# Peptides against a protein of PDB entry 5ONS: the designs that were tried, part 31

Target 1, 181 residues: chain A of PDB entry 5ONS
Amino acid sequence: MFKKFDEKENVSNCIQLKTSVIKGIKNQLIEQFPGIEPWLNQIMPKKDPVKIVRCHEHIEILTVNGELLFFRQREGPFYPTLRLLHKYPFILPHQQVDKGAIKFVLSGANIMCPGLTSPGAKLYPAAVDTIVAIMAEGKQHALCVGVMKMSAEDIEKVNKGIGIENIHYLNDGLWHMKTYK

## One batch from the design tools (peptide; aimed at target 1 P89 L106 L170 K178)

Design b2_p20_5_s2 (made by RFdiffusion4, then SolubleMPNN; from b2_p20_5 with F18V E19L E20P)
Fold by OpenDDE base, seed 3:
Structure b2_p20_5_s2 (fold): chain B 181 residues (1-181), chain A 20 residues (1-20)
Amino acid sequence: as target 1 above (181 residues)
Amino acid sequence: SEAEEILEEAEKEIPEPVLP
């Protein structure tokens, strides 16, 4: 989603959200990520304005105090930014790729099934369309936010094709944006 | 490797996580 993204070229505008809209978004975030509920007042304090940064390709980024928290495309599901995920690593289920897959993930490539079934990988139960944190063998922090294109069960059985779609990764255009006020 | 350098630079920007 952000492989060729640059804030100077791809940001259109920024708007401040009304209280009613913020309430709706918070409810949606809790529905998508139940584990975030106890932390949501810390992530999005009531006293702080919530903004949407509108970008090209129908991308919207949710921000508070300049921090980039979540993003979506075409009013689809919200994804956490890697920067938020690093602060709250438990808000997504994890999958681990092997060491050899790291360079491909960091190039924006989708994660192929063999990179999830190899000895250095760890595959955890997850349904199709689940948003997941991509971990790597020997690394502490998430490298990528992805979406399951196959169930964990099917990845193991078929072991061929795209297992997880790469949505947001370290050193992509969103990562380099850092803040927006 | 280039990938390792990217990871090392990125990790310098990552603060300690909040633990539940």
Scores: peptide ipSAE 0.361, ipTM 0.896, DockQ to the pose 0.917
OpenDDE base, seeds 1, 2, 4, 5: peptide ipSAE 0.350, 0.347, 0.354, 0.339; ipTM 0.894, 0.891, 0.895, 0.891

Design b2_p20_5_s3 (made by RFdiffusion4, then SolubleMPNN; from b2_p20_5 with F18V E20K)
Fold by OpenDDE base, seed 1:
Structure b2_p20_5_s3 (fold): chain B 181 residues (1-181), chain A 20 residues (1-20)
Amino acid sequence: as target 1 above (181 residues)
Amino acid sequence: SEAEEILEEAEKEIPEPVEK
């Protein structure tokens, strides 16, 4: 989603959200990520304005105090930014790729099934369309936010094709954006 | 490797996570 993204070229505008809209978004976030509920007031304090950075390709980034928290495309599901995920690593279920897959993930490539079934990888139960944190063998921090394109079961059984779609990865355009005030 | 170098550089920007 952000492979060719540049803040200077791809951001259109930024709007401050009304309180009612913020409440709606918070409810959506809790529905998507139940584990975030106890932390949401810390992540999005009531006293702090919430903004949406509107970008090209129908991308919207939710921000508080300049921090990029979540993003979505075409009003689809919200994804946490890696920066938020690193702070709250438990808000997504994890999948782990082997060491050999790291270079491909960091190039923005989708994650192929063998990278999730090989030694060094760890594949946990997850349904199709589940948003997941992509971990790597021997690494502490998530490398990528992805979406399951196959169930974990099918990844193991079929072991061919795209298992997880790469949505946001370290060193992509969103990562480099860092903050937006 | 180049990938490891990129990752190491990125990790310098990552603070410690909060405790659950």
Scores: peptide ipSAE 0.369, ipTM 0.901, DockQ to the pose 0.838
OpenDDE base, seeds 2, 3, 4, 5: peptide ipSAE 0.364, 0.367, 0.364, 0.359; ipTM 0.900, 0.901, 0.901, 0.898

Design b2_p20_5_s4 (made by RFdiffusion4, then SolubleMPNN; from b2_p20_5 with E4D E5K E13T F18V E20K)
Fold by OpenDDE base, seed 3:
Structure b2_p20_5_s4 (fold): chain B 181 residues (1-181), chain A 20 residues (1-20)
Amino acid sequence: as target 1 above (181 residues)
Amino acid sequence: SEADKILEEAEKTIPEPVEK
């Protein structure tokens, strides 16, 4: 989603959200990520304005105090930014790729099934369309936010093709944006 | 490697996570 993204070229505008809209978004976030509920007041304090950064390709980024928190495309599901995920690593279920897959993930490539079934990988139960944090063998922090294109069960059985779609990864255009006020 | 450099630079900007 952000492989060719640049804030100077791809950001259109920024708007401040009304209280009613913020409430709706918070409810949606809790529905998508139930584990985030106890932390939501810390992530999005009531006293702080919430803004949407509108970008090309129908991308919207949710921000508070300049921090980039979540993003979506075409009013689809919200994804956490890696920067938020690094602060709250438990808000997504994890999958781990092997060491050899790291360079491909960091190039924006989708995660192929063998990278999730190899000895250095760890595959956890997850249904199709689940948003997941991509961890890597021997690394502490998530490298990528992805979406399961196959269930964990099917990845293990078929072991061929795209297992997880790469949505947001370290050093992509969103990562380099860092803040927006 | 290129990947190692990316990871090292990224890690410099990542604070300690909140404990659950």
Scores: peptide ipSAE 0.473, ipTM 0.926, DockQ to the pose 0.900
OpenDDE base, seeds 1, 2, 4, 5: peptide ipSAE 0.414, 0.461, 0.455, 0.404; ipTM 0.915, 0.923, 0.923, 0.914

Design b2_p20_6 (made by RFdiffusion4)
Pose (drawn by RFdiffusion4):
Structure b2_p20_6 (pose): chain A 181 residues (1-181), chain P 20 residues (1-20)
Amino acid sequence: as target 1 above (181 residues)
Amino acid sequence: SYDDVEFEENLAPDAPLRYT
């Protein structure tokens, strides 16, 4: 989603949200990520203004104190930014790719099933369309936010095709936009 | 590369991680 994204060519503007809208978004975040509920007062303090950074192709980025928290396209599901995920790794279920796939996902490639079924990889049960944190064999931190395109069971069996869609990866355009200011 | 990346601090290290 952000492979060729930068602030100049992709950010149209930034709107500050009203209280009515903030509560609605928080509710959607709760529905989508149940375990995030106890942490929202910390992530989105009552005191801080909440802004949406509007981007080309109907991408929205939710910001608090200039920190980028979540993003979505159209009115689709929210995804955590990798920076928020690094602070709260439990927000998402995990999938671990083998170390050989690291170079490909850091270049924006989708995750193929061999990257999840090979030794060094760890594949956990997941239904299709689940938003997952991509972990790397031998690495402590997540490197990609993905969406299951095949269920985990199908990935084990079919073992060919895109297993996980690469949505956001370390040092993509979104990662380079450290803060909005 | 992965090793060249500055990572954010984990603010909730005692929280359970999710796998399903």

Design b2_p20_6_s1 (made by RFdiffusion4, then SolubleMPNN; from b2_p20_6 with Y2F R18L T20E)
Fold by OpenDDE base, seed 5:
Structure b2_p20_6_s1 (fold): chain B 181 residues (1-181), chain A 20 residues (1-20)
Amino acid sequence: as target 1 above (181 residues)
Amino acid sequence: SFDDVEFEENLAPDAPLLYE
């Protein structure tokens, strides 16, 4: 989603949200990520305005005090940014790729099944379309936010093809955006 | 590990510090 993303070229505008819209978004976030509820007042304090950065390709980024928190495309589900996920690693279920897969993930490649089933990888139960944090063997912090294209069961069974779609990864265009006021 | 338990707030590091 952000492989060729550049803030200067791909951001269209930024709008401040009304209170009612913010409440709606918070409810959506709690629905998607139930574990975030106790933390949501810290992540999105009531006193702070919430903004949407509108980008090309129908991408929207939720921001508070310039921090990029969540994003979505074409009114689909919200994804946490890696920066938020590093602060709150429990927001998403995890999957772990082996050491060999790291360079490919960091190039924006989708995650192939063998990178999730090999020694050094860890594959946890997850359904198709689940948004997941991609961890790496021997690393503490997520390197990617992805979407399960196969269930964990099918990844293990079939062990061929794209297991997880790479949505947002370290050093992509969203990562380099850092903040937006 | 982040896989085991919910963690408290953790500062997001720069990517080069993580993987370079």
Scores: peptide ipSAE 0.077, ipTM 0.638, DockQ to the pose 0.122
OpenDDE base, seeds 1, 2, 3, 4: peptide ipSAE 0.025, 0.020, 0.016, 0.022; ipTM 0.571, 0.526, 0.485, 0.507; seed 4 fails the geometry check

Design b2_p20_6_s2 (made by RFdiffusion4, then SolubleMPNN; from b2_p20_6 with Y2F A12V R18L T20E)
Fold by OpenDDE base, seed 5:
Structure b2_p20_6_s2 (fold): chain B 181 residues (1-181), chain A 20 residues (1-20)
Amino acid sequence: as target 1 above (181 residues)
Amino acid sequence: SFDDVEFEENLVPDAPLLYE
């Protein structure tokens, strides 16, 4: 989603949200990520304005105090940014790729099944279309936010093709967009 | 559920420090 993203070229505008809209978004976030509920007032304090950075290709980034928190495309599900996920690693279920897959993930490549089933990888139960945090062998911090293109069961069984779609990864265009005020 | 699993909060590091 952000492989060729540049803040100067791909951001259209930024709008401040009304209280009613913020309430709706918070409810959506809790629905998507139930475990975030106790933390949501810390992540999105009631006193702080919430903004949407509108980008090309129908990408929207939710921001508070200039911090990029969540993003979505075409009014689809919200994804946490890696920066938020690093602070709150429990927001998403995890999958772990082996060390050999790291360089490919960091190039924006989708995650192939062998990178999730090999020694050094850890594959946890997850349904297709689940948004997941991609961890790496021997690393503490997620390197990618992805979407399961196959269930964990099917990844193990088929062990070929794209297991997880790479949505947002370290050093992509969104990562380089550190803040937006 | 995964939401019940406790993880320690992490400081956001620079990407190069993570994966050089």
Scores: peptide ipSAE 0.093, ipTM 0.567, DockQ to the pose 0.102
OpenDDE base, seeds 1, 2, 3, 4: peptide ipSAE 0.086, 0.018, 0.038, 0.019; ipTM 0.601, 0.507, 0.515, 0.509

Design b2_p20_6_s3 (made by RFdiffusion4, then SolubleMPNN; from b2_p20_6 with A12V R18L)
Fold by OpenDDE base, seed 5:
Formats: C-alpha cells, sequence, structure tokens
Structure b2_p20_6_s3 (fold): chain B 181 residues (1-181), chain A 20 residues (1-20)
C-alpha cells in the first residue's frame, strides 16, 4: 500500500473530525480491536482533536497530535501504523517469519507460506482476512502489518503461495511519514 | 501464543537499527 508512497506527492489534504465522527471511529476501532478499549483514551485523548490525512488511492490516515495512528483504504478496515503497534504490540495478533524472509518483507514483498512454516518462523491460528502483526525471528518489534490471505491451517497444509499480504512495512512511505501536523 | 502477550508499551525503534 505504501511501497511508493511519498508524503509530498500522495497526501491530498487534512481535515479535523467532528466529535460525532470521532465517536463513531472509536467504536469501530473497539469493534475491530477489542483489546484496545482500555488504551483508547490514552491513544486518542478526548481533549485532543482527531484528524484525517487524506491521501491518493483512497487512503485515509487517522492522526492525533500529529501522530499517525491508524489507516484505511477505500473505507475498509482500519490498520494500526507500525509506530503505534510498536507502542502497543498487542493490538494485533502476531505471526513470525524466519530470518530469510526479513529482507523480502522489507522490500514490500508478500509473505510466502514457507517463510511462515520454516524453522525460525512461528505460525499462530488465524482466519483469512485477519489483520496481523508480522514479527521476525530474533526481533522484538513488528516489521510489517499484513493480512492473512490463507488461514494458518491452510498455510501449513498447502505451504505454497502467498500466505500473508504485505500492507505496511518498516521503511515504507508511511513509516517515513513520521508525523503530520 | 501471542494471544497472551502482556499489555506493555514499547519504544518506537529506528528501522535501520533493527533490520539493516
Amino acid sequence: as target 1 above (181 residues)
Amino acid sequence: SYDDVEFEENLVPDAPLLYT
């Protein structure tokens, strides 16, 4: 989603949201990520305005105090930014790729099944379309936010093809967009 | 499993320090 993203070229505008809209978004976030509920007032304090950065390709980024928190495309589900996920790693269920897969993930490549089933990888139960944090063997912080294209069960069984779609990864265009105020 | 992860905040790292 952000492989060729550049803030200067791909951001259209930024709007401040009304209170009613913010309430709706918070409810959506709690629905998507139930574990975030106790933390949501810390992540999105009531006193602070919430903004949407509108980008090309129908991408919207939720921001508070210039921090990029969540994004979505075409009014689909919200994804946490890696920067938020590093602060709150429990927002998403995890999958772990082996060492060999790291360089490919960081190039924006989708995650192939062998990178999730090999020694050094850890595959946890997850259904198709689940948004997941991609961890790396021997690393503490997520390197990617992805979407399961196969269930964990099918990844193990088939062990071929794209297991997880790479949505947002370290050093992509969104990562380099550190803040927007 | 990661379903039992502790609810703790982490510092945001610089990507090059972790992965390059």
Scores: peptide ipSAE 0.029, ipTM 0.542, DockQ to the pose 0.106
OpenDDE base, seeds 1, 2, 3, 4: peptide ipSAE 0.024, 0.015, 0.015, 0.014; ipTM 0.535, 0.517, 0.532, 0.528

Design b2_p20_6_s4 (made by RFdiffusion4, then SolubleMPNN; from b2_p20_6 with A12V R18L T20E)
Fold by OpenDDE base, seed 1:
Structure b2_p20_6_s4 (fold): chain B 181 residues (1-181), chain A 20 residues (1-20)
Amino acid sequence: as target 1 above (181 residues)
Amino acid sequence: SYDDVEFEENLVPDAPLLYE
């Protein structure tokens, strides 16, 4: 989603959200990520304005005090930014790729099934379309936010093709967009 | 852990993860 993204070229505008809209978004976030509820007031304090940065390709980034928190495309589900995810690693269920997959993930490549079934990888139960944090063997921080394109069960059984779609990864265009005020 | 990357600190180190 952000492989060729540049803040200067791909941001269209920024709007400040009304209180009612913010409440709606918070409810959506809790629905998507139930574990975030106790922390949501810390992540999005009531006193702080919430903004949407509108980008090309129907991408929207939710921000508070310039911090990029979540993003979505075409009003679909919200994804946490890696920066937020690093602060709150529990927001997403995890999957782990082996060491060999790291360089490919960081190039924006989708995650192939063998990278999730090989030694060093860890594949956890997850349904198709689940948004997941991609961890790597021997690494502390998530390197990617992805979407399951196959269930964990099917990844193990079929063990070929795209298992997880790469949505956002370290050093992509969104990552380099540190803040937006 | 990754080259040339600065990370935010885990603000909730005691929060349980779904999987380990």
Scores: peptide ipSAE 0.386, ipTM 0.880, DockQ to the pose 0.619
OpenDDE base, seeds 2, 3, 4, 5: peptide ipSAE 0.018, 0.149, 0.025, 0.371; ipTM 0.505, 0.737, 0.505, 0.864

Design b2_p20_7 (made by RFdiffusion4)
Pose (drawn by RFdiffusion4):
Structure b2_p20_7 (pose): chain A 181 residues (1-181), chain P 20 residues (1-20)
Amino acid sequence: as target 1 above (181 residues)
Amino acid sequence: SDHPNDLTEEDFEKIVESFE
């Protein structure tokens, strides 16, 4: 979603949200990520203004104190930014690719099933369309936010095709936009 | 139980470097 994204060519503007809208978004975040509920007062303090950074192709980025928290396209599901995920790794279920796939996902490639079924990889049960944190064999931190395109069971069996869609990866355009200011 | 990570910008740079 952000492979060729930068602030100049992609950010149209930034709107500050009213209280009515903030509560609605928080509710959606709760529905989508149940375990995030106890942490929202910390992530989105009552004191701080909440802004949406509007981007081309109807991408929205939720910001608090200039920190990028979540993003979505159209009115689709929210995804955590990798920076928020690094602070709260438990927000998402995990999938671990083998170390050989690291170079490909850091270049923006989708995750193929061999990257999940090979030694060094760890595949956990997941239904299709689950938003997952991509972990790497031998790495402590997540490197990609993905969406299951095949269920985990299908990935083990079919073992060919895109297993996980690469949505956001380390040093993509979104990662480079450290803060909005 | 879950605990958040307290990270600075330098930590994020180090995280990135770990994948280089």

Design b2_p20_7_s1 (made by RFdiffusion4, then SolubleMPNN; from b2_p20_7, 10 letters changed)
Fold by OpenDDE base, seed 2:
Structure b2_p20_7_s1 (fold): chain B 181 residues (1-181), chain A 20 residues (1-20)
Amino acid sequence: as target 1 above (181 residues)
Amino acid sequence: MQEPLELTDEDFDKIAESYL
């Protein structure tokens, strides 16, 4: 989503959200990420305005005090930014790729099944379309936010093709935005 | 209940660097 993304070229505008819209978004976030509920008031304090940074390709980034928190495309599901995920690593279920997959993930490539079934990888139960944190063998912090394109069961069984779609990864265009005020 | 991590801008840079 952000492989060729550049803040200077791809951000269109920034709008401040109304209270009712914020409440709706918060409810959606809790529905998508139940583990975030105890922390949502810390992440999005009621006193702080919530803004949407509108970008090209129908991308919207949810921000509070310049911090990039979540993003979505075409009013689809929200994804946490890696920066938020690093702070709250438990808000997504995890999958772990082997060492060999790292360089490909960091180039924006989708994650192929063998990278999730090989020695060094760890595959946890997850349904299709689940948003997941991609961890890596021997690394502490997530390198990617992805979406299961196959169930964990099918990844293990079929072990061929795209297992997880790469949505956001370290050093992509979103990562380099850092903040937006 | 799991606790969040306190991370600075420098920490994020280090995270990215840890993959190099």
Scores: peptide ipSAE 0.787, ipTM 0.971, DockQ to the pose 0.954
OpenDDE base, seeds 1, 3, 4, 5: peptide ipSAE 0.773, 0.776, 0.780, 0.786; ipTM 0.970, 0.970, 0.970, 0.971

Design b2_p20_7_s2 (made by RFdiffusion4, then SolubleMPNN; from b2_p20_7, 10 letters changed)
Fold by OpenDDE base, seed 5:
Structure b2_p20_7_s2 (fold): chain B 181 residues (1-181), chain A 20 residues (1-20)
Amino acid sequence: as target 1 above (181 residues)
Amino acid sequence: SFQPLNLSDEDFEKIAKEYE
């Protein structure tokens, strides 16, 4: 989603959200990420305005105090930014790729099944379309936010093709967009 | 763990370097 993203070229505008809209978004975030509920007031303090940075390709980034928190495309589900995920690593279920897959993930490539079934990888139960944190063998922090394109079960038994779609990865255009005020 | 991490800008740079 952000392989070719550049803040200077791909941001259209920024709007401040009304209270009612913020409430709706918070509810959606809790629905998508139940584990975030106890922390949502910390992430999005009631006193702080919430803004949407509107970008090309129908991408919207949710921000508070300049911090990039979540993003979505075409009114789809919200994804946490890696920066938020690093602070709250428990808000997404995890999958772990093997060491060999790292360089490909960091190039924006989708995650192929063998990278999730090989030694060094760890595949956890997850349904299709689940938003997941991509961890890596021997590393502490997530390198990617992805979406399951196959269930964990199917990844294991079929073991070919795209297992997880790469949505946002370290050092992509969104990562380099540190703040927006 | 369900405890958040307090990460600075420098910490995020270190995370990126974790994969270099």
Scores: peptide ipSAE 0.755, ipTM 0.962, DockQ to the pose 0.913
OpenDDE base, seeds 1, 2, 3, 4: peptide ipSAE 0.752, 0.754, 0.752, 0.749; ipTM 0.961, 0.962, 0.961, 0.962

Design b2_p20_7_s3 (made by RFdiffusion4, then SolubleMPNN; from b2_p20_7, 9 letters changed)
Fold by OpenDDE base, seed 5:
Structure b2_p20_7_s3 (fold): chain B 181 residues (1-181), chain A 20 residues (1-20)
Amino acid sequence: as target 1 above (181 residues)
Amino acid sequence: MEQPNDLSDEDFEEIAKSYE
């Protein structure tokens, strides 16, 4: 989603959300990420305005105090930014790729099944379309936010093709954006 | 229960570097 993204070229505008809209978004976030509920008031304090940074290709980034928290495309589900995920690593279920897959993930490539089934990888139960944090063998922090394109069960059985779609990864355009005020 | 990580801007840069 952010392989060719550049803040200077791809951000259109920024709008401040009304209270009613913020309430709706918070409810949606809790539905998507139940584990975030106890922390949502810390992440999005009631006293702080919530803004949407509108970007090209129908991308919207949710921000509070300049911090990039979540993003979505075409009114789809919200994804946490890696920076938020690093602070709150438990808000997404995890999958772990092997060492060899790291360089490909960091180039924006989708995650192939063998990278999730090989020694060094760890594949946890997850249904298709689940948003997941991609961890790596021997690393502490997530390198990617992805979406399951196959269930964990099917990844193990088929072990061929795209298992997880790469949505946001370290050092992509969103990562380099850092803040927006 | 789960506890968040208190990360600075420098910490995020170190995370990225940890993959180099």
Scores: peptide ipSAE 0.785, ipTM 0.971, DockQ to the pose 0.960
OpenDDE base, seeds 1, 2, 3, 4: peptide ipSAE 0.784, 0.783, 0.782, 0.782; ipTM 0.970, 0.971, 0.970, 0.970

Design b2_p20_7_s4 (made by RFdiffusion4, then SolubleMPNN; from b2_p20_7, 8 letters changed)
Fold by OpenDDE base, seed 5:
Structure b2_p20_7_s4 (fold): chain B 181 residues (1-181), chain A 20 residues (1-20)
Amino acid sequence: as target 1 above (181 residues)
Amino acid sequence: SFEPLELTDEDFEKIAKSYE
């Protein structure tokens, strides 16, 4: 989503959301990420304005005090930014790729099944379309936010093709954006 | 229960560098 993203070229505008809209978004976030509920008031304090940074290709980034928290495309589900995920690593279920897959993930490539079934990888139960944190063998922090394109069960059985779609990864355009005030 | 991590801007850069 952000492989060729550049803040200077791909951000269109920024709007401040009304309280009613914010309430709806918070409810949606809790539905998507139940583990975030106890922390949502800390992440999005009621006293702080919530803004949407509108980007090209129907990308929207939810921000509070300049911090990039969540993003979505074409009114699809919200994804946490890696920066938020690093602070709250429990808000997404995890999958772990092997060491060899790291360089490909960081180039923006989708995660192939063998990278999730090989020694060093750890595949956890997850249904298709689940948003997941991608961890790596021997590393502490997530390197990617992805979406399951196959169930964990099917990844193990088929072990061929795209297992997880790469949505946001370390050092992509969104990562380098850092803040927007 | 899970607790959030306190991370600075420098920490985020270290995270990225840890993959280099």
Scores: peptide ipSAE 0.772, ipTM 0.962, DockQ to the pose 0.964
OpenDDE base, seeds 1, 2, 3, 4: peptide ipSAE 0.762, 0.771, 0.769, 0.759; ipTM 0.961, 0.963, 0.962, 0.962

Design b2_p20_8 (made by RFdiffusion4)
Pose (drawn by RFdiffusion4):
Structure b2_p20_8 (pose): chain A 181 residues (1-181), chain P 20 residues (1-20)
Amino acid sequence: as target 1 above (181 residues)
Amino acid sequence: SDTPNLDITDEEVEEEYSDY
């Protein structure tokens, strides 16, 4: 989603949200990520203004104190930014790719099933369309936010095709936009 | 139980993946 994204060519503007809208978004975040509920007062303090950074192709980025928290396209599901996920790694279920796939996902490639079924990888049960944190064999921190395109069971069995869609990865355009200011 | 990692920095995370 952000492979060729930068602030100049992709950010149209930034709107500050009213209280009515903030509550609605928080509710959606709760529905989508149940375990995030106890942490929202910390992530989105009552005191701080909440802004949406509007981007081309109907991408929205939710910001608090200039920190990028979540993003979505159209009115689709919210995804945590990798920076937020690094602070709260439990927000998402995990999938671990084998170390050989690291170079490909850092270049924006989708995750193929061999990257999840090979030694060094760890594949956990997941239904299709689940938003997952991609972990790497031998690495402590997540490197990609993905969406299951095949269920985990199908990935084990079919073992060919895109297993996980690469949505956001370390040092993509979104990662390079460290703050909005 | 959930454990946040609030002291993490971009530099640390980027350094971890520098080999790639």

Design b2_p20_8_s1 (made by RFdiffusion4, then SolubleMPNN; from b2_p20_8, 7 letters changed)
Fold by OpenDDE base, seed 5:
Structure b2_p20_8_s1 (fold): chain B 181 residues (1-181), chain A 20 residues (1-20)
Amino acid sequence: as target 1 above (181 residues)
Amino acid sequence: MPVPRLDITDEEVEAEYAEY
């Protein structure tokens, strides 16, 4: 989603959301990520305005105090930014790729099944379309936010093709967008 | 109860993957 993203070229505008809209978004976030509920008031304090940075290709980024928290495309589900995920690593289910897959993930490549089934990888139960945090063998912090294109069961069984779609990865265009006020 | 990692920095994460 952000492989060719550049803040100067791909951001269109920024709008401040109304209170009623913010309430709806918070409810949606809790529905998507139940584990975030106890922390949402800390992440999005009621006293702080919530903004949407509108980008090309129907991308919207939810921000508070300049921090990029969540994003979505074409009014689809919200994804947490890697920065938010690093602070709250429990808000997504995890998958772990082997060390050999790291360089490909960091180039924006989708995650192939063998990188999730090989020694060093750890594949946890997850349904198709689940948004997941991508961890790596021997590493502490997530390097990617992805979406399961196959269930974990099917990844193990088929073990060929794209298992997880790479949505947002370390050092992509969104990562390089540090803040937006 | 999960505990946030509010002390995490960009530099820490980037350093972890610097070889790639």
Scores: peptide ipSAE 0.791, ipTM 0.971, DockQ to the pose 0.939
OpenDDE base, seeds 1, 2, 3, 4: peptide ipSAE 0.790, 0.789, 0.789, 0.789; ipTM 0.971, 0.971, 0.971, 0.971

Design b2_p20_8_s2 (made by RFdiffusion4, then SolubleMPNN; from b2_p20_8, 8 letters changed)
Fold by OpenDDE base, seed 5:
Structure b2_p20_8_s2 (fold): chain B 181 residues (1-181), chain A 20 residues (1-20)
Amino acid sequence: as target 1 above (181 residues)
Amino acid sequence: MPVPRLDVTDEEVEAEYAEY
């Protein structure tokens, strides 16, 4: 989603959301990420305005105090930014790729099944379309936010092709967009 | 209950993956 993203070229505008819209978004976030509920008031304090940065390709980024928190495309599901995920690593289920897959993930490549089934990888139960945090062998912090394109069961069974779609990864265009104020 | 890691920095994460 952000492989060719550049803040200067791909951001259109920024709007401040009304209270009623914010309430709706918070409810959506809790529905998507139940584990975030106890922390949502800390992440999005009631006193702070919430903004949407509108980008090309129907991308919207939810921000509070200049921090990029969540994003979505075409009014689809919200994804947490890597920065938010690093602070709250429990808001997504995890998958772990092996050491050999790291360089490909960091190039924006989708995650192939062998990188999730090989020694050093850890594959946890997850259904198709689940948004997941991609961890790496021997590393502490997530390097990618992805979407399951196969169930964990099918990844193990078929063990070839795209297991997880790479949505947002470390050092992509969104990562380099540190703040927007 | 899960605990946030609010002290994480960009530099820490980037350094962890700097070899790639």
Scores: peptide ipSAE 0.797, ipTM 0.972, DockQ to the pose 0.955
OpenDDE base, seeds 1, 2, 3, 4: peptide ipSAE 0.796, 0.795, 0.795, 0.795; ipTM 0.972, 0.972, 0.972, 0.972

